# Peptides against a protein of PDB entry 2N1D, part 3

Target 1, 169 residues: chain A of PDB entry 2N1D
Amino acid sequence: EVKVKIPEELKPWLVDDWDLITRQKQLFYLPAKKNVDSILEDYANYKKSRGNTDNKEYAVNEVVAGIKEYFNVMLGTQLLYKFERPQYAEILADHPDAPMSQVYGAPHLLRLFVRIGAMLAYTPLDEKSLALLLNYLHDFLKYLAKNSATLFSASDYEVAPPEYHRKAV

## One batch from the design tools (peptide; aimed at target 1 D126 K128 S129)

Design b1_p9_1_s4 (made by RFdiffusion4, then SolubleMPNN; from b1_p9_1, 6 letters changed)
Fold by OpenDDE base, seed 1:
Structure b1_p9_1_s4 (fold): chain B 169 residues (1-169), chain A 9 residues (1-9)
Amino acid sequence: as target 1 above (169 residues)
Amino acid sequence: SDEFIEKML
């Protein structure tokens, strides 16, 4: 089993996110004011500003690209609650060619890391490559935890209108 | 718990 540990600081947020969507019937405002692309770019720039070597910079870029790709692949099928499906359908209709990393934000990105471990278990990576990847994933999660005050907020959610509720539930 | 979070999604 491949385990990706979520920082303790972020676990309460996952619960709040779940509660906001599934029990309070709220929706994360889309498009996100700070999308996944922007978050990953900030992380990459943060790592580069700390004096990484060329090899480390390359590795960060590859990890960022990988996270982005997996997010875009998994968002629609693995990371959404049932209540969010109509919203996703609307996004696809209005922006058919836009990657979801340009639409969704930190909460949905964090959900990826709940699922990514199981996905990596079936990815043909050697032991050394997997260990390196896991280190970067944990490093990124630590970055999210450090910046959680600006990335995760209940104010980014809104109560879904009655017409939405009727078609979602 | 981690198990609870996994089951929420």
Scores: peptide ipSAE 0.190, ipTM 0.866, DockQ to the pose 0.025
OpenDDE base, seeds 2, 3, 4, 5: peptide ipSAE 0.187, 0.126, 0.188, 0.177; ipTM 0.867, 0.828, 0.866, 0.865

Design b1_p9_2 (made by RFdiffusion4)
Pose (drawn by RFdiffusion4):
Structure b1_p9_2 (pose): chain A 169 residues (1-169), chain P 9 residues (1-9)
Amino acid sequence: as target 1 above (169 residues)
Amino acid sequence: SASLEELFD
């Protein structure tokens, strides 16, 4: 199976997010302003601002769109805990206009790369095509971890009260 | 793979 190193800079954050959901019994039931699509655009324009190009412009642009669609096909199904089901239906009902790539903010973005390595093990391309994919994915994760101090806000996880657990049972 | 290289360049 494909061995992909998830940024060890973000591993404490991955465990922190998991710790909040499971151990701390905290849930993320609110729309964040610092959302995945905004970070995707930020990274997409970042590569352009350092070196204005046409050939790499669309490359970064569609790869970002790829992450967007990859996130959309996994967010509610593969990137979600069973305990997040209540908050999912809640946020989806309260804010039916807002995309999930926005309301769940940056903490849920890291989950994509954790699961996508597993699913791409069942769809094995050659090392070269996969290398270009992982190249840009790791490049994004490098930038992601670089700005992660002002990027992730796991502090918005609030402990789910017993009345709220009634929606999980 | 060459098509992808072209796409990414």

Design b1_p9_2_s1 (made by RFdiffusion4, then SolubleMPNN; from b1_p9_2, 6 letters changed)
Fold by OpenDDE base, seed 5:
Structure b1_p9_2_s1 (fold): chain B 169 residues (1-169), chain A 9 residues (1-9)
Amino acid sequence: as target 1 above (169 residues)
Amino acid sequence: VEELEKKFS
């Protein structure tokens, strides 16, 4: 099985994220102030600014595109807690043509990497390509960890309104 | 992390 290792620095955030949603009954504010598209763009620019070769730039772009695609596919089906379902439904109704990478932010993006390993296990990649991909995924996770102070904050969550609680229960 | 994976709906 393909295992994507989450940086130890970010593991506590996953727990906090879970706690905020499931125990404190809060919701991540949507649309995100900084959405997944923006985060990935910043990462790509960050990598390009470090003097990478053309081949490396191409690889970064492909990885970013891949992460975005996986996120958009997996968000609604695999990355949400039950409490978040009504919010997701509202987003779909209000923005039917918008990819979720333009709506959601860093916390949900991080959740992707909890699940992506299982998806990659069924991807027909040769060992060399898989290793390269994993290196980039881990590199991206390191980037998230480096910028965690600005990307992950409990202040981006808010207590769900009473009417939402009634819908969720 | 693995425990959280199981908590997603």
Scores: peptide ipSAE 0.150, ipTM 0.819, DockQ to the pose 0.024
OpenDDE base, seeds 1, 2, 3, 4: peptide ipSAE 0.144, 0.145, 0.135, 0.143; ipTM 0.816, 0.816, 0.811, 0.819

Design b1_p9_2_s2 (made by RFdiffusion4, then SolubleMPNN; from b1_p9_2, 8 letters changed)
Fold by OpenDDE base, seed 4:
Parts: C-alpha cells; sequence; structure tokens
Structure b1_p9_2_s2 (fold): chain B 169 residues (1-169), chain A 9 residues (1-9)
C-alpha cells in the first residue's frame, strides 16, 4: 500500500471534522466559501512565488491537476460520511455540471489524502514517478497545515435542519 | 485516525 502521511497538525482536524458531521450532525456549508479549486490555485501560486524553475512549475501544475481530478472522482464515492449523502444529492441536483472541486472545500479535500494512498496503489506508476508524486502530495499537505487556520474552521459547519436530519439518519 | 476516517460511516 502507498503510504501518504498526514501532518500531525492536521490529524486533530480530521477528528473534529468527523465529530462535527457524524456526532454533532452538522454539515459543511456548501458551496464552500473557499473551494478546492481555489485552494489548489493558491498552492500553485505559492509554489510559483518561491522562484521555482519552469520545470518545477510544470510539475506543480500537473500535481494540482491530478489532485483536482482525484478529488472530483472520489468525492461522491469515497470521501463522504453517510450523513452527508443527502447534501451531496442536493448538490448534484442543483449543480449537475459543476465539478465537486468547485463546491466542496478544505475539509473534504483533506479527506482525500486519507484515501488517496490506496487509490494510488491501483495506478501503474513506476517507482520513481510514484516517489515524486508522493513528495508533491506531502508538500501540498504541508501547505494545508501551514494555512490550516484559514482553511479549517468549525464555523464553516452548520447544524443540519430537522428535515435533513429525518432523511439522513 | 486514518482507519477511523476510512470507514466513512
Amino acid sequence: as target 1 above (169 residues)
Amino acid sequence: VEELLKKME
């Protein structure tokens, strides 16, 4: 199995995210104030601002594109708790042509990295390419940790209304 | 934590 290490700084948030939704029956406010697309864009710009070479910039763009694609593929099937299913259905109904990277935000993006390791194990990547990818994934995770104060907040969640609770539980 | 989250219950 491909191991993707989550920064220790972000592990408590994953627990809080889980607690907010599963135990407190809250939902992340959608569409996100800062969606996955914008987070990835900010990361790419951050990397560019550090004076990287064109080759490194190209690599960053490819990684960003890859993360976005994986997120959009995995969100609905792999990254949602049971309680979030009705919300997702509503999003699909209201925004059928919108990629989920334009709807969801940092918490769900972080969940991707809990699951992505197993998915990468199914991809036919050579050892060198996989190592490079993992390095970038870890670099991105470090970026998320660095910006966690602005990306992860319980205030972005809200108590689900009674009508939602009835159909979700 | 990772194992808990992987359940996605």
Scores: peptide ipSAE 0.031, ipTM 0.715, DockQ to the pose 0.024
OpenDDE base, seeds 1, 2, 3, 5: peptide ipSAE 0.029, 0.030, 0.028, 0.030; ipTM 0.698, 0.702, 0.695, 0.712; seed 5 fails the geometry check

Design b1_p9_2_s3 (made by RFdiffusion4, then SolubleMPNN; from b1_p9_2, 6 letters changed)
Fold by OpenDDE base, seed 2:
Structure b1_p9_2_s3 (fold): chain B 169 residues (1-169), chain A 9 residues (1-9)
Amino acid sequence: as target 1 above (169 residues)
Amino acid sequence: TEELEKFFE
């Protein structure tokens, strides 16, 4: 198994996220005010602004593209709590052609890194490529931790309306 | 870490 370590700073958020959704019956406001695409773009620009070489810039772009792709593939099947599925269905119905990276935000993006390790274990990557990828994934997670105060907030959630609760529970 | 992977169900 490929181990992707979640920063200790972000682990409590995963618990809070779980609590907000499953116990408090809240939903992350969609579409996100800051979606996954925007977060990844900010990360890429952040890395580029630090005077990286062309090769490093290329690597960042590839990693961003990869994270986006994995997120869009895994969101609906692996990253949602049962309570969130009606919301997801509504999003699909209203925006069938929109990638989920344009709809969801930081909390769901963080969830990706809980599961991505298992997916990478079955990806045919050579040792050097995998090590490089893991380095950037951890670098990105550190970026999320650094910006956690703005990216992760319970205020981005809201109590699901009664009609939603009735069909979800 | 193992417990976190049980989330999202």
Scores: peptide ipSAE 0.264, ipTM 0.836, DockQ to the pose 0.025
OpenDDE base, seeds 1, 3, 4, 5: peptide ipSAE 0.256, 0.205, 0.233, 0.228; ipTM 0.839, 0.826, 0.826, 0.832

Design b1_p9_2_s4 (made by RFdiffusion4, then SolubleMPNN; from b1_p9_2, 7 letters changed)
Fold by OpenDDE base, seed 4:
Structure b1_p9_2_s4 (fold): chain B 169 residues (1-169), chain A 9 residues (1-9)
Amino acid sequence: as target 1 above (169 residues)
Amino acid sequence: TEELEKKMS
């Protein structure tokens, strides 16, 4: 198993996110005010502004592209709670050709890192390459933690209507 | 974290 450690600062949010969805029967507002694409772009720009060389910038871009790809692949099948499935179906119907990274936001992106380790275990990466990737993933997670106040908020959720509740549970 | 992972579907 490949372990991706979630920063301690973000672990409480994962619990809150779970609670909002599963216990309080709320839904994250979609499309996200700040979608995954935007978050990743901000991260890439942040890394660039820190004085990285072209080579390092390229590496960051590759990581960003990878995160985006994994997110888009895994969102529908791995990152949703049961209660969110009807919402996802609606999103697919309304935005059939849009990648989910343009629809969903930080909370779901964070969920990716709970599951991504298992997916990475199936990738044919050597130990050094995997270690490098993990370092970048952890770096990105630290970025999320640093910006958690603007990225994660319970106010981005809303109580699902009764008709939704009936079809979701 | 692991418990949350199990709850995702």
Scores: peptide ipSAE 0.078, ipTM 0.815, DockQ to the pose 0.024
OpenDDE base, seeds 1, 2, 3, 5: peptide ipSAE 0.052, 0.049, 0.070, 0.052; ipTM 0.780, 0.772, 0.758, 0.780

Design b1_p9_3 (made by RFdiffusion4)
Pose (drawn by RFdiffusion4):
Structure b1_p9_3 (pose): chain A 169 residues (1-169), chain P 9 residues (1-9)
Amino acid sequence: as target 1 above (169 residues)
Amino acid sequence: EEELQELLE
């Protein structure tokens, strides 16, 4: 199976997010302003601002769109805990206009790369095509971890009260 | 795969 190193800079954050959901019994039931699409656009424009190009412009643009669609096909199914099912229906009902790539903010973005390595093990392309994919994915994760101090806000996870657990049972 | 690599470069 494909061995992909998830940024060790973000590993504490991955465990932190998991710790909050499972151990701390905290849930993310609110729309974040710092959302995935905005970070995607920020990274997409970042590569352009350093070196204005046409050939790499659409490359970064569509790869970012790829992450967007990849995230959309996994967010509610593959990137979600069973305990987040209540908050999912809640946020979806309260804010039916807002995309999930926005309301769940940056903490849920890191989950994509954790699961996508597993699913891409069942769809094995050659090392070269996969290398270009992982190249840009790791490049994004490098930038992601670089700005992660002002990027991730796991502090918005609030402990789910017993009345709220009634929606999980 | 060759077309994809060309596109990504």

Design b1_p9_3_s1 (made by RFdiffusion4, then SolubleMPNN; from b1_p9_3, 5 letters changed)
Fold by OpenDDE base, seed 3:
Structure b1_p9_3_s1 (fold): chain B 169 residues (1-169), chain A 9 residues (1-9)
Amino acid sequence: as target 1 above (169 residues)
Amino acid sequence: SEEFIKKLE
C-alpha cells in the first residue's frame, strides 16, 4: 500500500465528520454549496498564480483531473458510511448523468485520501513518477488544511428527517 | 469505530 499522509490539522475533522454522520445521524447537505469540481479548480488557479507548474511529468491540471476521476469512481463504493447510502440512492435517481464531483463537497473529498493509497498501488507508475504524484497529493492536502475554515463546517450538515431514518437500516 | 476511523488509528 502506498502511504498518503493526511495533515494533522485535518485528522480531527475526519473524526468530526464521522461523528456527525454515524453518531448524530446527520447528513451533509446536497448538492454541496461548494462542490469538488470547484475546490479542485480553486486549487489549480492557486498553484498557477504562484507559478509552481514546472513539473513536467505531472502538471497541475493533470493532477486535478486525476483526483476528480478517482473521486467519481470511488465515491459510491468506497467513501460513504452506511447511513449515507439512502441519500446517495436519491442523488443517483435525481441526477443520473451528473458526476458526483459536482454534487459532493470537501468532507467527502477528504475521505478519498484515506483510501487512495491502496488504489495507487494498482497503477503502473515508476518510482520517480509515483514520488511526483505523491508530492502533488500531499500539496493538495496541505491546501485543504490551509483553507479548512471555509471548507469544513458542521453547519453544512443537517439532522436527517424521520422518514430518512426509516430508510436507513 | 467505522472504516475511516479505523484507517486513522
Scores: peptide ipSAE 0.049, ipTM 0.756, DockQ to the pose 0.024
OpenDDE base, seeds 1, 2, 4, 5: peptide ipSAE 0.045, 0.049, 0.056, 0.039; ipTM 0.734, 0.760, 0.758, 0.706; seed 4 fails the geometry check

Design b1_p9_3_s2 (made by RFdiffusion4, then SolubleMPNN; from b1_p9_3, 5 letters changed)
Fold by OpenDDE base, seed 2:
Structure b1_p9_3_s2 (fold): chain B 169 residues (1-169), chain A 9 residues (1-9)
Amino acid sequence: as target 1 above (169 residues)
Amino acid sequence: SDELIEKLL
C-alpha cells in the first residue's frame, strides 16, 4: 500500500471535520468561499514564487492538475459522509457541469489524502515517478498545514436545517 | 491517531 502521511497538525482537523458532519449534523457551506481550484492555484503560485526552475514549475503544474483530477473523480464516491449526500445531490442538480473542485473547499480536499494512497497503489507508475509524486503530495500537505489557520475553520460549517435532517439521517 | 484517521469517511 502507498502511504500518504497526513501532517500531525492536520490530523485533529480531520476528526473535527468528521465530528461536525456526522455528530453535530452540520454542513460545510457550499459553494466554498475558497474552493479547491483556488487552493491549488495558490499553492502553485507559492511554489513558483520561491524561485522554481522551469522544470520544477512544470512538475508543480502537473501535480496540481493531478490533484484536481483525482479530487473531482473521488469526491462524490469516496470523500463524502452519508449526511452530506443530499447536499451533494443538490449541488449536482444546480451545477451539473461544474467540477466539484470549484464547489468544495479545503476540508474535502484534505479528505482526498486519506483515500488517495489506496488508489495510487493500483495505479501503474514506475518507482521514480511514484516517489516524485509522493514527494509533491507531501509537500502540498505541508502547505495545507502551514496555512491551516486560514483554510480550516468550524465557522465554515453551519447547522443543517430541519428539512435537511428529514431527508438525510 | 492513524487508526482513527483510517476509520474516517
Scores: peptide ipSAE 0.305, ipTM 0.901, DockQ to the pose 0.026
OpenDDE base, seeds 1, 3, 4, 5: peptide ipSAE 0.096, 0.289, 0.294, 0.293; ipTM 0.813, 0.897, 0.898, 0.897

Design b1_p9_3_s3 (made by RFdiffusion4, then SolubleMPNN; from b1_p9_3, 5 letters changed)
Fold by OpenDDE base, seed 5:
Structure b1_p9_3_s3 (fold): chain B 169 residues (1-169), chain A 9 residues (1-9)
Amino acid sequence: as target 1 above (169 residues)
Amino acid sequence: SEEFIEKLL
């Protein structure tokens, strides 16, 4: 199995995220103040500003596009806790044509990397391509860790209203 | 599983 290592700095956030949703019955505020599209764009610009070659720049764009696609595909089926399902349904009803990368933010994006390894295990990539992809994924995770103070905050969550609890429980 | 924490513990 392909293993994508989450930076140790970000692992506590996944625990906090889990706690906020499942134990404290809070929801991440949607639409996100900073959505996945914006985060990926910032990362791409960050990489491009560091004097990368044309080939490296192309690779970054492809990686960003890939992450976005995986996120949009996996969000609704694999990246939500049960408590978040009603919220997701409401988002779909209100914005049926919007990709979830324009709605959700950093916490849900980070959840992707908990699952993406298993997905990549079934992707027909040669060893070199896989290694390169993994390097970029880890690089992106390092970027998230570097910017964790602005990307991950409990203040982006709110207590679900009583009517939501009745729907979710 | 929807329990992401399981892979971290």
Scores: peptide ipSAE 0.062, ipTM 0.771, DockQ to the pose 0.025
OpenDDE base, seeds 1, 2, 3, 4: peptide ipSAE 0.056, 0.051, 0.058, 0.054; ipTM 0.766, 0.757, 0.761, 0.764; seed 1 fails the geometry check

Design b1_p9_3_s4 (made by RFdiffusion4, then SolubleMPNN; from b1_p9_3, 6 letters changed)
Fold by OpenDDE base, seed 1:
Structure b1_p9_3_s4 (fold): chain B 169 residues (1-169), chain A 9 residues (1-9)
Amino acid sequence: as target 1 above (169 residues)
Amino acid sequence: SDEFIKKLE
């Protein structure tokens, strides 16, 4: 299995996220105030501002595009707790053609990195390409950890209304 | 799936 290490600074957040949704029966407010697209854009701009070469800039853009694509593919089937399914269904009904990277935010993006390792294990990447990708993924996670105070907050969650509880597990 | 915490353990 391909191991993607989550920074120690972000592990407590994953626990809080789990608790807010599954035990406290709250929902992340959608559409996100700061969506996945904007987070990835900020990261790319951050890397560019640090004086990357043209080749490094290209690599960052490709990694960003890849993360976005994986997120959009995996969100609905791999990254949601059971309690979040009705909310996702509502989003699909209201915005059937919108990519989920424009709807969801940092907490769900972080969940991707809990799952992505297993997916990468079955991708046809050579050892060198995989190592390079992992380096960028860890670099991005480091960026999330650095900006965790602004990206992860319990105030972005709300108590689900009673009518939601009736249609959710 | 509710398996995110399990993978952190």
Scores: peptide ipSAE 0.052, ipTM 0.761, DockQ to the pose 0.025
OpenDDE base, seeds 2, 3, 4, 5: peptide ipSAE 0.048, 0.048, 0.044, 0.046; ipTM 0.750, 0.751, 0.746, 0.749; seeds 2, 3 fail the geometry check

Design b1_p9_4 (made by RFdiffusion4)
Pose (drawn by RFdiffusion4):
Formats: structure tokens, C-alpha cells, sequence
Structure b1_p9_4 (pose): chain A 169 residues (1-169), chain P 9 residues (1-9)
């Protein structure tokens, strides 16, 4: 199976997010302003601002769109805990206009790369095509971890009260 | 598509 190193800079964050959901019994039931699509656009324009190009412009643009669609096909199914099911229906009902790539903010973005390595093990392309994919994915994760101090806000996870657990049982 | 991008490079 494909071995992909998830940024060890973000591993503490991955465990922190997991720790908050499972151990701390905290849930993310609110729309974050710092959302995945905004970070995607930020990274997409970042590569352009350093070196204005046509050939790499659409490359970064569509790869970013690829992450967007990849995130959309996994967010509610593959990137979600069973304990987040109540908050999912809650946020979806309260804010039916807002995309999930926005409301769940940056902490839920990292989950994509965790699961996408496993699913891409069942769809094995050659090393070269996969290398270009992982190249840009790791490049994004490098930038993601670089600005992660002002990027991730796991502090918005609030402990789910017993009355709220009634929606999980 | 990925191979086309590599050829362009």
C-alpha cells in the first residue's frame, strides 16, 4: 500500500483534533471563518504571487479544485467521526446555504490527506503520476503547516453536554 | 492529464 508521510509538523494537531473529539468529548458545532476553500485560494494565489506564470497558474488552480472535490467526496463520509454526526445535521440544518468546506474550518482539512492515502492504495497509478500528485499535496501541506499557527483553531471545540449527547445515542 | 503536465515541463 502507498506509504505517504503525513507532515509530522501537523501530527500533534491530528492527535489534538482526535483527542478533542474522543477523549475530551468536544465537538465542533460552529461555522469557522478560516475555512478550507479560503486556505485553498490563499495557497493557490501564493504560488502565483511568487512567480507570475500561465503554465503553473492553471496547474495550481485545478489541483486546488481537485483537493476541493476530493474533500467534498470524503468530508461527510470518510473524514467524519460518528460523534460528529449530530453537529453535522445541526450545522447543515441551521446553515443549509453554507458549504461544509467552509463551516468546518481548517481542522477538518487535514483529515483528507489521512484517508486519501488509503483510498488511493486501492486505485494504484504509477509512481510518477502519484509522485506529481503527492508533490503538490506535500507542497500544500508544507505551506499549511507553515501558517498553521494562525491557520488551525482547535480551541473552538467545545465539550458536548449530556443533553447534546442525546443526539448521538 | 498528469502525464501531459510532465510533458509540458
Amino acid sequence: as target 1 above (169 residues)
Amino acid sequence: ELKELLEEE

Design b1_p9_4_s1 (made by RFdiffusion4, then SolubleMPNN; from b1_p9_4, 7 letters changed)
Fold by OpenDDE base, seed 5:
Structure b1_p9_4_s1 (fold): chain B 169 residues (1-169), chain A 9 residues (1-9)
Amino acid sequence: as target 1 above (169 residues)
Amino acid sequence: KIDEYLKLL
């Protein structure tokens, strides 16, 4: 099994995120003020600004593209709590052609990394390529941890309206 | 599903 280790600093947020939605019956405000596309773009620019070689820059772009692809594929089926499904349905109805990476933000992106390891286990990557990918994924997670104060906040959630509660139960 | 696992963190 491929294990993607989430920084200890971010694990409590996953619990808070779960609590806000499942127990507090709140929803992450959509569309996100800072969506997944923007976060990934910032990361890529951050890496490029550090004087990486052309090869490393190419690798970063590929990793960003890969993360975006996995997110867009997995969001609707794997990364949502039951309480969030009506919200997701509304988003799809209003924006059927928009990738979810343009709608959702950091909390849902972080959820991806809870599951991405299992997905990578079935990807035909050689040992060296997998190690390199894992290094970048961990590097990205470190980036999220570094910027956690701006990316993860309970203030980005709001109490779902009564009509939503009736639909979600 | 994600909600089946995250609560165990």
Scores: peptide ipSAE 0.036, ipTM 0.735, DockQ to the pose 0.021
OpenDDE base, seeds 1, 2, 3, 4: peptide ipSAE 0.027, 0.029, 0.029, 0.027; ipTM 0.689, 0.705, 0.703, 0.696

Design b1_p9_4_s2 (made by RFdiffusion4, then SolubleMPNN; from b1_p9_4, 7 letters changed)
Fold by OpenDDE base, seed 3:
Structure b1_p9_4_s2 (fold): chain B 169 residues (1-169), chain A 9 residues (1-9)
Amino acid sequence: as target 1 above (169 residues)
Amino acid sequence: KIEEYLKKL
């Protein structure tokens, strides 16, 4: 498969995220105060403000659009722990036409990069295009690491109510 | 799965 390396700075967060959900039975507060759409928008603006002159096939806007699309496709089927499924069902029922990139936030976005490599293995990209895409994905991950203090916080989680716990476990 | 990946961390 295509290997997407997670920065060492973000690996502890993945463990904390897992612990909050699976062991402590907490839920990420939805809708996110800062959703995936806004994170991607901030990244794009950040790259543009630094004088990004990359006009290759995978420009910043195209990469952002791609990440958003992958997230929206994979969230429900690939990125949720079992404990989160009832919450997801409630979101779908209340907002059937809303893309999940407008509901979920940084922790779930980071989970995407744990799984995206396997999906990219099935893309009909040539080596040069794939290399460019991977460079942007790693660049985005570095951006997440740089801004991790504001994007990842245990305070964005809360203990699930008793009625939720009964139907989830 | 993501859980299997986390076992390596």
Scores: peptide ipSAE 0.214, ipTM 0.876, DockQ to the pose 0.022
OpenDDE base, seeds 1, 2, 4, 5: peptide ipSAE 0.120, 0.141, 0.024, 0.169; ipTM 0.837, 0.843, 0.657, 0.857

Design b1_p9_4_s3 (made by RFdiffusion4, then SolubleMPNN; from b1_p9_4, 4 letters changed)
Fold by OpenDDE base, seed 2:
Structure b1_p9_4_s3 (fold): chain B 169 residues (1-169), chain A 9 residues (1-9)
Amino acid sequence: as target 1 above (169 residues)
Amino acid sequence: KLDKLLEEL
């Protein structure tokens, strides 16, 4: 099993996110004001601004690309609560060709890291590559924690409209 | 506790 540890600073947010959606029946505002693509871009630029070598820059770009790909693959099937399904369906209908990394934001991205470990466990990566990947994933999570005040906010959620309640679980 | 909440995903 591949263990991806969520920073303790972000664990409470996962609970709040769960509560906002499932108990308070709110929805994350879509399209996100700051989508996954932009978050990853900011991270990459942050790493580059730290004076990384060409090799490190290449590695960061690879990691960013990988996170984006996994997010886009897993969002619809692994990262949504049941209550969010109608919203997702509407997004697909309105934006059929848009990758979900351009629609969703930090909360859903964080959910990825709860699930990604299980997926990576079945990915044929050599030990060195896996270790490097895990290091960058944890580094990225630390970045999210560092910027959590701007990335995670209950104000990014809205009470679902009455019509939504009627069709949602 | 967190794992139990996240299983709803």
Scores: peptide ipSAE 0.115, ipTM 0.827, DockQ to the pose 0.021
OpenDDE base, seeds 1, 3, 4, 5: peptide ipSAE 0.105, 0.108, 0.107, 0.101; ipTM 0.820, 0.823, 0.824, 0.819

Design b1_p9_4_s4 (made by RFdiffusion4, then SolubleMPNN; from b1_p9_4, 6 letters changed)
Fold by OpenDDE base, seed 4:
Structure b1_p9_4_s4 (fold): chain B 169 residues (1-169), chain A 9 residues (1-9)
Amino acid sequence: as target 1 above (169 residues)
Amino acid sequence: KLDKYLESL
C-alpha cells in the first residue's frame, strides 16, 4: 500500500474534526469560508514565490490539479462521516454543478490524505513518478501544517439543528 | 485516537 504520512501536527486535528462531527454532532460550515480551491491556489502561489523554475511551477500546478480531482471524486463517497451525509445531499441539491472543492474546506481536504494512499495504489504509476508525487503530497501537507492556525478551527463548525439530527440519526 | 477517525469514515 502507498503510505502518505500525515504530519504529527495535523493528526490531532483529524481527531478533533472527528469529535466535532461524530460526537458533538456539529457540522462544518458550508460553503467553506476558504474552500479547497483557494487553499490549493494559495499553495501554488506560495511555491511560485519561492523562486522555483518554470518546470517546478508546472509540476506544482499538476499536483494541485491532481489533488483537486481526487478530492472532488472522493469527497462524497469516502471522506464524509455518516452524520455529514444529509448536509452533502443539501449541497448537491443547491449546487448541482459545483465541484466539491469549491464548497468544502481544509478539514475535509485533510481527510483526503488519509485515504489517498489507497487510491494511488490503483493508479498505474511507475515507481519514480509515484515517489515524486508522494514528495509533493508531503510537501503540501507540510504547507497545511504550517498554516494550520488559519485553516483549521473549531469555530468553523456549528451545532446541527434538531431537524438535521432527525435526518442523520 | 486516529484509529477512531479511520473507523468512523
Scores: peptide ipSAE 0.113, ipTM 0.820, DockQ to the pose 0.021
OpenDDE base, seeds 1, 2, 3, 5: peptide ipSAE 0.065, 0.077, 0.053, 0.063; ipTM 0.777, 0.780, 0.791, 0.782

Design b1_p9_5 (made by RFdiffusion4)
Pose (drawn by RFdiffusion4):
Structure b1_p9_5 (pose): chain A 169 residues (1-169), chain P 9 residues (1-9)
Amino acid sequence: as target 1 above (169 residues)
Amino acid sequence: EAFIEYFEE
């Protein structure tokens, strides 16, 4: 199976997010302003601002769109805990206009890369095509971890009260 | 290979 190193800079954050959901019994039931699509656009424009190009412009642009669609096909199904099912229906009902790539903010973005390596093990392309994919994915994760101090806000996870657990049982 | 060629062009 494909061995992909998830950024060790973000591993503490991955464990932190998991720790909050499972151990700390905290849930993320609110729309974050610092959202995945905004970070995607920020990274997409970042590559352009350093070196204004046409050939790499659409490359970054559609790869970012690829992450966007990849995230959309996994967010509610593959990137979600069973304990987040109540908050999912809650946020979806309260804010039916807002995309999930927005309301769940940056903490839920890292989950995509954790699961996508497993699913891409069942769809094995050659090392070269996969290398270009992982190249840009790791490049994004490098930038992601670089600005992660003002990027992730796991502090918004609030402990789910017993009355709220009634929606999980 | 064709995917890399797309980005080189």

